# Peptides against a protein of PDB entry 5HB3: the designs that were tried, part 132

Target 1, 150 residues: chain A of PDB entry 5HB3
Amino acid sequence: RQMQDRCMSEYNQRIRNAPEGSIDPFRMACYKIIGRCDLSNRSLDGLQTDVNDWIWLQFNLARETDRSLELAGESYGLAELQASIREIGLKHFPKTAAEDTNGSFGMFFYLQILAGMFEQAIAYLYPFSYVDAVHFAIALTYYGLLRPVD

## One batch from the design tools (peptide; made by RFdiffusion4, then SolubleMPNN)

Design b1_p28_5_s1 (from b1_p28_5, 17 letters changed)
Fold by OpenDDE base, seed 5:
Structure b1_p28_5_s1 (fold): chain B 150 residues (1-150), chain A 28 residues (1-28)
Amino acid sequence: as target 1 above (150 residues)
Amino acid sequence: SELQELLEKFQELVEKNKSLFEEKLRSS
């Protein structure tokens, strides 16, 4: 509920304050997905808003890479950013429920979602909270963000 | 707190990635 409230608050603020057509559809979709799911296994109250802003800034820059290639001849894409996020995650967050002593798994799940790492986020959450992982998988699939199993 | 430390590390990483991206644009 706490995570849901935060996501809904940010969602509403963006709708009210953003010029028409200026809201990133991808960001909006993420807010809707997360806001509709109840992640009761951990509180995300400690996650600062500035972290979200930094991640979305990187998303915007990464999406500009394709256009920048025409000018610069070099690329820095979303894949490199996501690889870095995976690396930091492996260093600082629990890999299994047995390693989780303070409930920090939820934070890493949220960060992965914000970074567009949807499949990885669900896979990561699954051993910690099966029910929540299923709910998020359904939501992400509904919005076309999660790759379905063949 | 542990959480604050993690957030700082994450912010540092994101800023580094931004810098690398911008550097590549300038050098090419």
Scores: peptide ipSAE 0.023, ipTM 0.504, DockQ to the pose 0.025
Fold by OpenDDE base, seed 2:
Structure b1_p28_5_s1 (fold): chain B 150 residues (1-150), chain A 28 residues (1-28)
Amino acid sequence: as target 1 above (150 residues)
Amino acid sequence: SELQELLEKFQELVEKNKSLFEEKLRSS
């Protein structure tokens, strides 16, 4: 929550103080992603600063390299992390709204986003909040981060 | 726990990639 509040504060400040179009859209996207996630990030308290930096890193890498190249070269261990998220994450996080007893779905969504698993993150969010999933999908597509799903 | 292990891996990844990115920025 503290991270979310900080990101939202920075986002709002930049929107108000900067001329239109002068803010890096990817940085803005970072703030939007973090700020819009209703997360219980208690388990990630020690990662808050690093998490924010990681989001920024992911967006910058997405600008410079193809996703496949990013995964292989400039993103150390990203493929392994993604595999771990797929395998381990679903064991510890709800798959449906009915399973969500502690509101932890947002955390898993957040982790997937941080790991660059945008399509999977959106797909995961759908059953919990269709509206939010659509909003995130639109945003990520606009920034060229989300590939259209057939 | 498996979750803790995942979080540790995540932390490691973030740190490593940040270092790489910073190095790239310095060399550019």
Scores: peptide ipSAE 0.049, ipTM 0.535, DockQ to the pose 0.022; fails the geometry check
Fold by OpenDDE base, seed 4:
Structure b1_p28_5_s1 (fold): chain B 150 residues (1-150), chain A 28 residues (1-28)
Amino acid sequence: as target 1 above (150 residues)
Amino acid sequence: SELQELLEKFQELVEKNKSLFEEKLRSS
C-alpha cells in the first residue's frame, strides 16, 4: 500500500496547506481562470462531485510526482481517462470553428480543463477563440498549471 | 441529447478509472 500511503500523504498535505474550508488551490485557480472568460458552459450537474474531486486529486498528485515515477505509471488511470475523454469529446464536439453552430466548444474546453488536460484544452480552444486561448494560456501558466511553450 | 450522452460517457469513464485506480491503490 505504498502508493496509497503516498497519495494520502500528499492529499493531506494539500489540505493542511490550504485555507480552512477551501478547495484545492489548483482547482480553485482553474475555476477562477475559467470564470474570467465568457465561454459556453453548460451544466455538469450530471457528474458526481466526488468524481471531479478525484480527477483533480490525481492530476495534482501526478504533477508532483517525479518524472521517472510518472512514467512508471504512478498516475494510474488518469492518462487512460484523458485519452478516452479526448476521443469521446472529439466525437461530440466541433473540431473547428466552422463546425460550431451552438457554441458547444466551450463545454468541451471545460471538460478538458476538469480532466487536467490543460495543454490540449488550450490547443482546442485556440481556433475558436484566439483571445480566450491566449488569456487562458497566460493564466494557467501563471498559476503553474500550464507548461510554457518553448 | 448529445451533451447528455457525452456527460454519461464521461461519468462512466471516470468512475471506471477511479475504480481501477482505487483497486491499484489497495493492492499497493
Scores: peptide ipSAE 0.034, ipTM 0.535, DockQ to the pose 0.028; fails the geometry check
Fold by OpenDDE base, seed 3:
Structure b1_p28_5_s1 (fold): chain B 150 residues (1-150), chain A 28 residues (1-28)
Amino acid sequence: as target 1 above (150 residues)
Amino acid sequence: SELQELLEKFQELVEKNKSLFEEKLRSS
């Protein structure tokens, strides 16, 4: 809860200090995920707000349910979706900072997070922003979403 | 675009899961 409060505070501060729409989409996504912020802004690059809210709800519910039940009932088609995300990522999103000409890495990171690909998302983010990757890893661990690496 | 198709698939997935959840609630 302390982390959530801090995220909300920082988000509110940033929206006050910057013109609307000038905040980096990646940071907005981070605030939504980590801080559970209710974003009044438009969905990021075509992602519907309802989609984000529903996925977030599923993650919250999943923490209270057995993993096997979650996979059976609340994650229909998720494996196929994850495979599609991986494929699209390889073709259409930057792999390194040098390839990132338009800042699209944030969107791919966000898609991976929404699809529950937490470990992969963190690994992907690291070469673009190691600081953000570390902070996200801490946050995801706090919420019980990030699994320890064997 | 492939990205748009992905987003549509994602939306479909969300709607399906929502429907399943609602069905479970009715049957409980």
Scores: peptide ipSAE 0.023, ipTM 0.503, DockQ to the pose 0.020

Design b1_p28_5_s2 (from b1_p28_5, 20 letters changed)
Fold by OpenDDE base, seed 4:
Structure b1_p28_5_s2 (fold): chain B 150 residues (1-150), chain A 28 residues (1-28)
Amino acid sequence: as target 1 above (150 residues)
Amino acid sequence: SELEKLLEKFNELVEKNKELFQKKLLSD
């Protein structure tokens, strides 16, 4: 807690007082990841990140910690990640096969799988690739990750 | 193994769309 408070204090101080562009983005990333500072901003400004880095960041920020130890305003767990993925899906990914022009459905499927949204992932994939959806469903069921629909 | 085949399919799906996804994320 003391470390987190310190990180938060330093983070806020730097955001408020540092000249624009003078903040080391890596340091800010450390505050975000370790100190859980400003979790509402999930981007790392000033860092050249690819999609993998972004995904990595999202999952690292989605820590299941004892929420009692976290500041209420700086909690970001798996549920919040899943909510974010849903939002991203609604905004940026095709909802139906008819809307899919670039085959981007696979990426959204991937994100859902990574976030543990297995049932939703399979349901989403099915209209795009029913064969793949079935295969993944079988596999996920085998590994106990997907509940069989009765 | 069947798992390897599934992973391969998964990777294929991801790789095909990495660039597109990145562009979408950066446009927000």
Scores: peptide ipSAE 0.019, ipTM 0.527, DockQ to the pose 0.637
Fold by OpenDDE base, seed 1:
Structure b1_p28_5_s2 (fold): chain B 150 residues (1-150), chain A 28 residues (1-28)
Amino acid sequence: as target 1 above (150 residues)
Amino acid sequence: SELEKLLEKFNELVEKNKELFQKKLLSD
């Protein structure tokens, strides 16, 4: 708790007082990831990141921690991550095979799987590739990750 | 909104990494 409070204080001080572009973006990333500072901003400014880095960040920030130990403003969990992924899907990914011009459906399928949204992932994949959807459904069921619909 | 900005950034990353992602899916 004391370390987290100190991290928050230093993070806030640097954001407010440092000239734009003078802050080491890696240091700021450390405060965000380790100290869980400013979780409302789920991006790392000044860092060149790819999709994998972004996903990794989201999952680390969405760690289920005891909410009682976190300041109310610095909580971000799996539920919020899943909500964000759902919103991303609605805005940026094809809903049907006819809309898929770039083959991007696989990326959204992958994001849903990583977020534990197994039922939704399979349902999404089915119209793009029914064969693959069936295979994944069988596999997920075998591992107990997909609940059979009664 | 902050969320909208994040979504826009994500979309840009997806577009830039489409080829890499496709290659990864085929290799896995």
Scores: peptide ipSAE 0.018, ipTM 0.400, DockQ to the pose 0.041
Fold by OpenDDE base, seed 5:
Formats: C-alpha cells, structure tokens, sequence
Structure b1_p28_5_s2 (fold): chain B 150 residues (1-150), chain A 28 residues (1-28)
C-alpha cells in the first residue's frame, strides 16, 4: 500500500512538473504497472510493444483475480478489457473467412478466450474452422464454461 | 499447427481459471 501510494504520488508529480519528453518512458511504465497509475491510459507512450506485450499489459492491469485487493483509486477490470477486445476485433481482425488473408482469426479467437468471452469466441471461430469450433465447444462445455443455447 | 498451440494454451488457461470464470459467468 505504501509503495503504491508513493508510486502514484511520484507519477502525478512527474506528469505535472516534468518538461515534455524528459520523462523516461520505462519509468512511467513501471509506475503504471506497479502503482496502477492512470489506468484510463492503457498504452505505454514512447515504447514500442508487440501484440504479446500489449496482451500482457492489458491482463496485468485488469488483475481481475485480485480485484478485492486492489488499492488503486482507478480501476480497470475484465469488463473494460472485454470491451477493448471487442473494439480491437471490429477494427483489426477479419469478421468472415472471406476477409481472412493472413490467418489472424486465430489470434482474435485466442484473445476472446483469454478474456473469458467463450460463447463469442466459439461463434467467431465457427465460420473459419468448423471442426475446431466444435472441439472447443465440447471442451468448454465439459468444464462448465460454455452455456448451451437454450 | 498454430491451432494445436492454441489448444494447449486454452487447456492451461481453463485449468487455472476454471473456478473464477465459472463464478463470473453465473453472476452475469
């Protein structure tokens, strides 16, 4: 708690007082990750990240498993993450098999699964790979994670 | 295949988070 409060204080102070471009982006990233500062900004300014880094960051910031222990004044939960994934899907991933040029549908399927969007993930995968969608549906049902459509 | 790798990751995720996801899905 004390460390988190200190991180927040330092983060806010640096944002307010530091000249533009003078702040080490890695330091700011540390404040964001450790101190959970400025969770409304889910990007790391000044850092180049790949998709895996982005995924890691989003899930780390969401921290849904420890939500009850969250001491930050700002919150970013699984619901916000799911909304972000939906938005990314609409913008950057194929909606149909005809739009799929590079096989990126699997990545979006994976993101939805990680975010607990099981029904949506299966529905999305189905037109790309029927067999795989069925296999995942069976598995998810077995574990009680997929609700059968009544 | 990439799909096989996804399946493996999926299985790991499900095992680790099964209880959490079940509770959440039932609350929504």
Amino acid sequence: as target 1 above (150 residues)
Amino acid sequence: SELEKLLEKFNELVEKNKELFQKKLLSD
Scores: peptide ipSAE 0.017, ipTM 0.428, DockQ to the pose 0.087; fails the geometry check
Fold by OpenDDE base, seed 2:
Structure b1_p28_5_s2 (fold): chain B 150 residues (1-150), chain A 28 residues (1-28)
Amino acid sequence: as target 1 above (150 residues)
Amino acid sequence: SELEKLLEKFNELVEKNKELFQKKLLSD
């Protein structure tokens, strides 16, 4: 608790007092990850990251536990992560096979699977690859991860 | 297994699209 409070204090102080561009991006990332600071900003400015790093960050910042149990005043749960993935999907990924120019549908399928959005993931994949969607649906059902549509 | 092959193909697809996805994320 003391460490987290200190991290938040230092983070806020640096954001407010540091000249533009003078803040060490790595240090800010540490405050965000360890101190749970400014969870509404889920990017790491000034750091070169790939898609895997971005995904790693999102899941590390997410919490599946009850928000009431978090020590920090800020929380970013699974629901928020899922909402973010939906938003990314709407902005950056094809909705139909006709819109797919480079096969990027697979990445959105992947993101949905990681976020536990299994039903949505299968539904999304279906128009792009029927056979693959069926195979994944069978597998997910076998492991009890896919709920039957009522 | 057939499932393993599917997963491999999926991973390949993801790898091919990582650069494009990264560019899109950074543009937001």
Scores: peptide ipSAE 0.021, ipTM 0.526, DockQ to the pose 0.782

Design b1_p28_5_s3 (from b1_p28_5, 18 letters changed)
Fold by OpenDDE base, seed 4:
Structure b1_p28_5_s3 (fold): chain B 150 residues (1-150), chain A 28 residues (1-28)
Amino acid sequence: as target 1 above (150 residues)
Amino acid sequence: SELEELLKRFNELVEKNKELFQKKLRSS
């Protein structure tokens, strides 16, 4: 119950200033980036828009909880998910703008975001779109998801 | 393909993660 309350609190905090029925601006921005990708979501069965919204929220909430429980070893499968994302990225997504022929960098960026790999996502996006990376960094920082690099 | 397999794995892990999180929510 405490976790539920915390989740609700965090959710409410994120949407508090959003107009009724609006999508979180950061999430919307993510979708816009995805929309630039030639990579279709067909290969990501079950990761439809509605599911993505849910996953995004849940993963972020899970991370927030996990931060307090990291020492306890509870990651809710995020570690494995992140490992898979890294593997996918290493093998199948561009590492530089020059390698990006189909605009798939945005999809990988989004996958990293969904997996809570915020710092990595920003670092990845930076060489492709400096402006977007900065905007997302600001947004993530605003939502308390991105920690400043020391 | 290798990519398809990796994506499948990703999806499985996503679902697992969802389940674990939901379970935690129900138990707390």
Scores: peptide ipSAE 0.066, ipTM 0.562, DockQ to the pose 0.024; fails the geometry check
Fold by OpenDDE base, seed 2:
Structure b1_p28_5_s3 (fold): chain B 150 residues (1-150), chain A 28 residues (1-28)
Amino acid sequence: as target 1 above (150 residues)
Amino acid sequence: SELEELLKRFNELVEKNKELFQKKLRSS
């Protein structure tokens, strides 16, 4: 609880100190995690802006619509995306910290976030970086993207 | 590489999904 409170305090402070038009603290956190991955430079150089726009779009949609309604209608593209991310994860990314030789866990975390797999993304990140997982959990909760586990 | 092909597919799906969401936002 103390660590969560500290993470929340740091996150709130970063939000308050962010210059107008600057990158959202959550987005910055995503970039930091991605930046730790060697794969980030080769495959995502052209995707940074597109990824940011996508994340922002997901945040806006999550605020306006009940997630349950989105799943019922135009969910085919999202389902396919999620299936692709799962496939990529199983084949090309570490499942545990012990398997992580290249520091690529952050890239898979990011892909899961892009696919709207927020709970799975946090669960995946936790064994690699507890502190980062807690920070993202707080951020996702703040944006209404993470469902509280009943 | 297999990874590059999967990432390409991923990007295509992301772009398609963006288009769908943009269409939805315009219709609301």
Scores: peptide ipSAE 0.048, ipTM 0.546, DockQ to the pose 0.024
Fold by OpenDDE base, seed 5:
Structure b1_p28_5_s3 (fold): chain B 150 residues (1-150), chain A 28 residues (1-28)
Amino acid sequence: as target 1 above (150 residues)
Amino acid sequence: SELEELLKRFNELVEKNKELFQKKLRSS
């Protein structure tokens, strides 16, 4: 399980090497949970650590900015990126467990999480792995990133 | 491979978004 090993390796390295308080606890929690998922053996080599760090920082910034500037109609391109991710998902990833022949659902789940598409990611993961979806939902809710149900 | 193409596309989108962020910050 190459993908799982990589996720766990990155998690462990960051915990050991980063100064205290410098690691986003939500991101670390995501790595921990993802590392335990039954993911495909596909490599995330194209998504280097530096890119992941940048994405995480920028999307957090974008979400805050988008909320504050909602009335002004300002955008930092996050919506466009997310739309593109949705398109990629429709074209390249399974929609149901029955369509999943190689376990690629985990890759798309990870991409959605990186893109800040938390609600969509959980909804997507649910039919593939109920337990994992619940764990992620709890984690995302704890950090206030998952939109609450009214 | 399909995966390589997907990752390439994703990286392109990330870079585009980075550019948009920086552009917007400068113009605001």
Scores: peptide ipSAE 0.020, ipTM 0.498, DockQ to the pose 0.023
Fold by OpenDDE base, seed 3:
Structure b1_p28_5_s3 (fold): chain B 150 residues (1-150), chain A 28 residues (1-28)
Amino acid sequence: as target 1 above (150 residues)
Amino acid sequence: SELEELLKRFNELVEKNKELFQKKLRSS
C-alpha cells in the first residue's frame, strides 16, 4: 500500500508537471518498457510504430468513452487477437525472469497491452519488474482501464 | 516462422480494429 501510494504520488506529479503537448506519462511508461526489449526481430520493429499508434488510439478512446461502452462495442477479432497473443507468449516469450535472456519480456507485455489484456499484462510484468508493474497498474486504473481486483 | 505468422495475424487484427475505431470516431 505504501508503495502504491508512492507510485500514485509520483505518477500524479508527473502528470501535473508534464507540459501541455508532452508525451503522456502512460505512453512514456510504455516506451520505457518497450525500450528495454531487444527488438532485434524485424517483425517486432515494424510493429513498434504501429503499436504505439494503436496504444495511443486505445488510450484516447478509453478516456473519451466509458469502458463499458467500449467493451460492449463490437471489436473485430479481439478474441482471436487475444488468443494469438496468448499463444505467442506461451511459445516465444519468457515466463520468468530466469528465462529472460534477451530482455524480451517487455515486448510481450506490450503486446498484451495492445490486445487490451491489461490485467494479464500487469500480472506478467510483475515478476520481471515489480515497480513498473505497480506503476502501470496505477496508471491503467487512473485511466479506467484496469478494474480493481477484488 | 510460426512466430512471424502469428505476428502477421496479430498485425492484421490490430489494423482492422484500428480501422473500425477510426470509423467509429468519424461517425460520432
Scores: peptide ipSAE 0.053, ipTM 0.531, DockQ to the pose 0.024

Design b1_p28_6_s1 (from b1_p28_6, 15 letters changed)
Fold by OpenDDE base, seed 1:
Structure b1_p28_6_s1 (fold): chain B 150 residues (1-150), chain A 28 residues (1-28)
Amino acid sequence: as target 1 above (150 residues)
Amino acid sequence: SAVERALKLLEKILEHLEKHKDEFSFLM
């Protein structure tokens, strides 16, 4: 708790008061990850990152904790992550095979699978690849992960 | 098996994602 409080304090102070260009982005990233500061902004500003870094960050920040225990009054769990993935899907990913020009549907399928959105993932994949969707559905059902009635 | 086929699909997806990772900069 003391460490988290210190991280939050330092993060807020630097964001507000530091001269332009003087902030160490790696330090700020540490404060965000350890202190869970400013969870509404799940990005690592000033760092050269790729999609793998983004995915890693989202899932590491998504914690199932008692919201009342969050010092910053911010909560971010799996449900919020799933909501974010849905939103991203609506904005940035093809909805039909005809809209897919570069095979990006796979990324959205992958994100949904990682987030435990199995039913939605299969439903999404089906129009792009019927055979693959069926095989994946069978596999998920075998492990008790797919709930086709839901 | 269906499980093996599913794993192969994921592998192909991951390979594609790695090759095209720069195209997903909109997530940053």
Scores: peptide ipSAE 0.183, ipTM 0.798, DockQ to the pose 0.935
Fold by OpenDDE base, seed 2:
Structure b1_p28_6_s1 (fold): chain B 150 residues (1-150), chain A 28 residues (1-28)
Amino acid sequence: as target 1 above (150 residues)
Amino acid sequence: SAVERALKLLEKILEHLEKHKDEFSFLM
């Protein structure tokens, strides 16, 4: 708690007072990750990152914590992450095999699986690869992660 | 098994992701 409070204080001070271009992006990233500062902005500005880093960040920031315990007054949990993934899917990923020009459907499937959106993931994969969707459905059901529709 | 096939699919997806990671810059 003390460390988080300190991180929040330092983060806010630097964001407000630091000259443009003088902010150490690594330090700011540390404050965001450790102190959970400014959770509305889930990007690491000024850092060379890739999609793996982005994925890692989203899931690390998406903590299931009691809202009352969030020091920043902002809550970002699994539900919010799932909502974000849905939105990203609607905007940026193919809806049908005919729309898929680069094989990106797999990425959206993967994101949904990571976020525990199993039913939606299987439903999404189905029109792209029927066989794979069935295999995943069986596997997820076996592990109790997918509820079969009666 | 279905589980093995599912894992293989995930591996293929991850390989594709790594190969084409620059195409997902819109997430950043």
Scores: peptide ipSAE 0.206, ipTM 0.816, DockQ to the pose 0.922; fails the geometry check
Fold by OpenDDE base, seed 5:
Structure b1_p28_6_s1 (fold): chain B 150 residues (1-150), chain A 28 residues (1-28)
Amino acid sequence: as target 1 above (150 residues)
Amino acid sequence: SAVERALKLLEKILEHLEKHKDEFSFLM
């Protein structure tokens, strides 16, 4: 808690008071990741990142840590991540095979799988690749991650 | 096994995504 409080204090102070261009983006990234500062903004400003970095960040921030240890208003768990992924899917990914021009459906499928949205992931994949959806469904069932329909 | 096939498919998906990662810059 002391570390988080310090991180938040420094983060807020720097955002508000630091001269333009004087903020070390790596330091700010550390505050965000370690201190969980400003979780409403899940980006690393001033850093060159790719989609893998983004994915990594989202899942690291979405820790189910004891809410008791998180400062009020700075909670971001798996449920919030799942909600974010749903929103991203609605905005940026194809809903049908006809809409998919570059195979981007795979990314959204992957994001859903990572987030534990197994049923949704399989349902999403099915119209794009029936065979793959079936294979994944079998695999997920084998590991107890997908419940067979009664 | 079905599990092995699924893992191979996942690998192919990941390879494809890595190759086309620049297309997802809108997430940044």
Scores: peptide ipSAE 0.183, ipTM 0.799, DockQ to the pose 0.837
Fold by OpenDDE base, seed 3:
Structure b1_p28_6_s1 (fold): chain B 150 residues (1-150), chain A 28 residues (1-28)
Amino acid sequence: as target 1 above (150 residues)
Amino acid sequence: SAVERALKLLEKILEHLEKHKDEFSFLM
């Protein structure tokens, strides 16, 4: 707890008081990941990152912690991550096969699967690949992850 | 099996993601 408080204090102090360009982005990243500072900004600014890093960060930060234990008053769990993925999907991913020019539908499907959005993932995949959607539905049902519509 | 086919699809998606990772810079 003391370490987290120190991380938060240092993070906030640096964000507010440090001259532009003087902040070590790696240090700030450590504060964010370890100290869970400023969870509303789920990016690693100033670092050369790719989509894999982004995915890793989202799921690392999404912790199902008791809100009572979160010092910063910011809660970011699986539900918030799922909401973010939905929003990203609406803005940046194809909704139909006709809109898909680069095969990016698979990435959004993957994100939904990672986030446990199984029903939505299958529904999304269906118009792009019927066969794959059926196979995934069967697999998910087998493992008890997909609730069959009664 | 359906599970094996599902896993193969995920592998293909991951391969595609790695190949086209720069196209997803809008997430960062």
Scores: peptide ipSAE 0.187, ipTM 0.800, DockQ to the pose 0.945; fails the geometry check

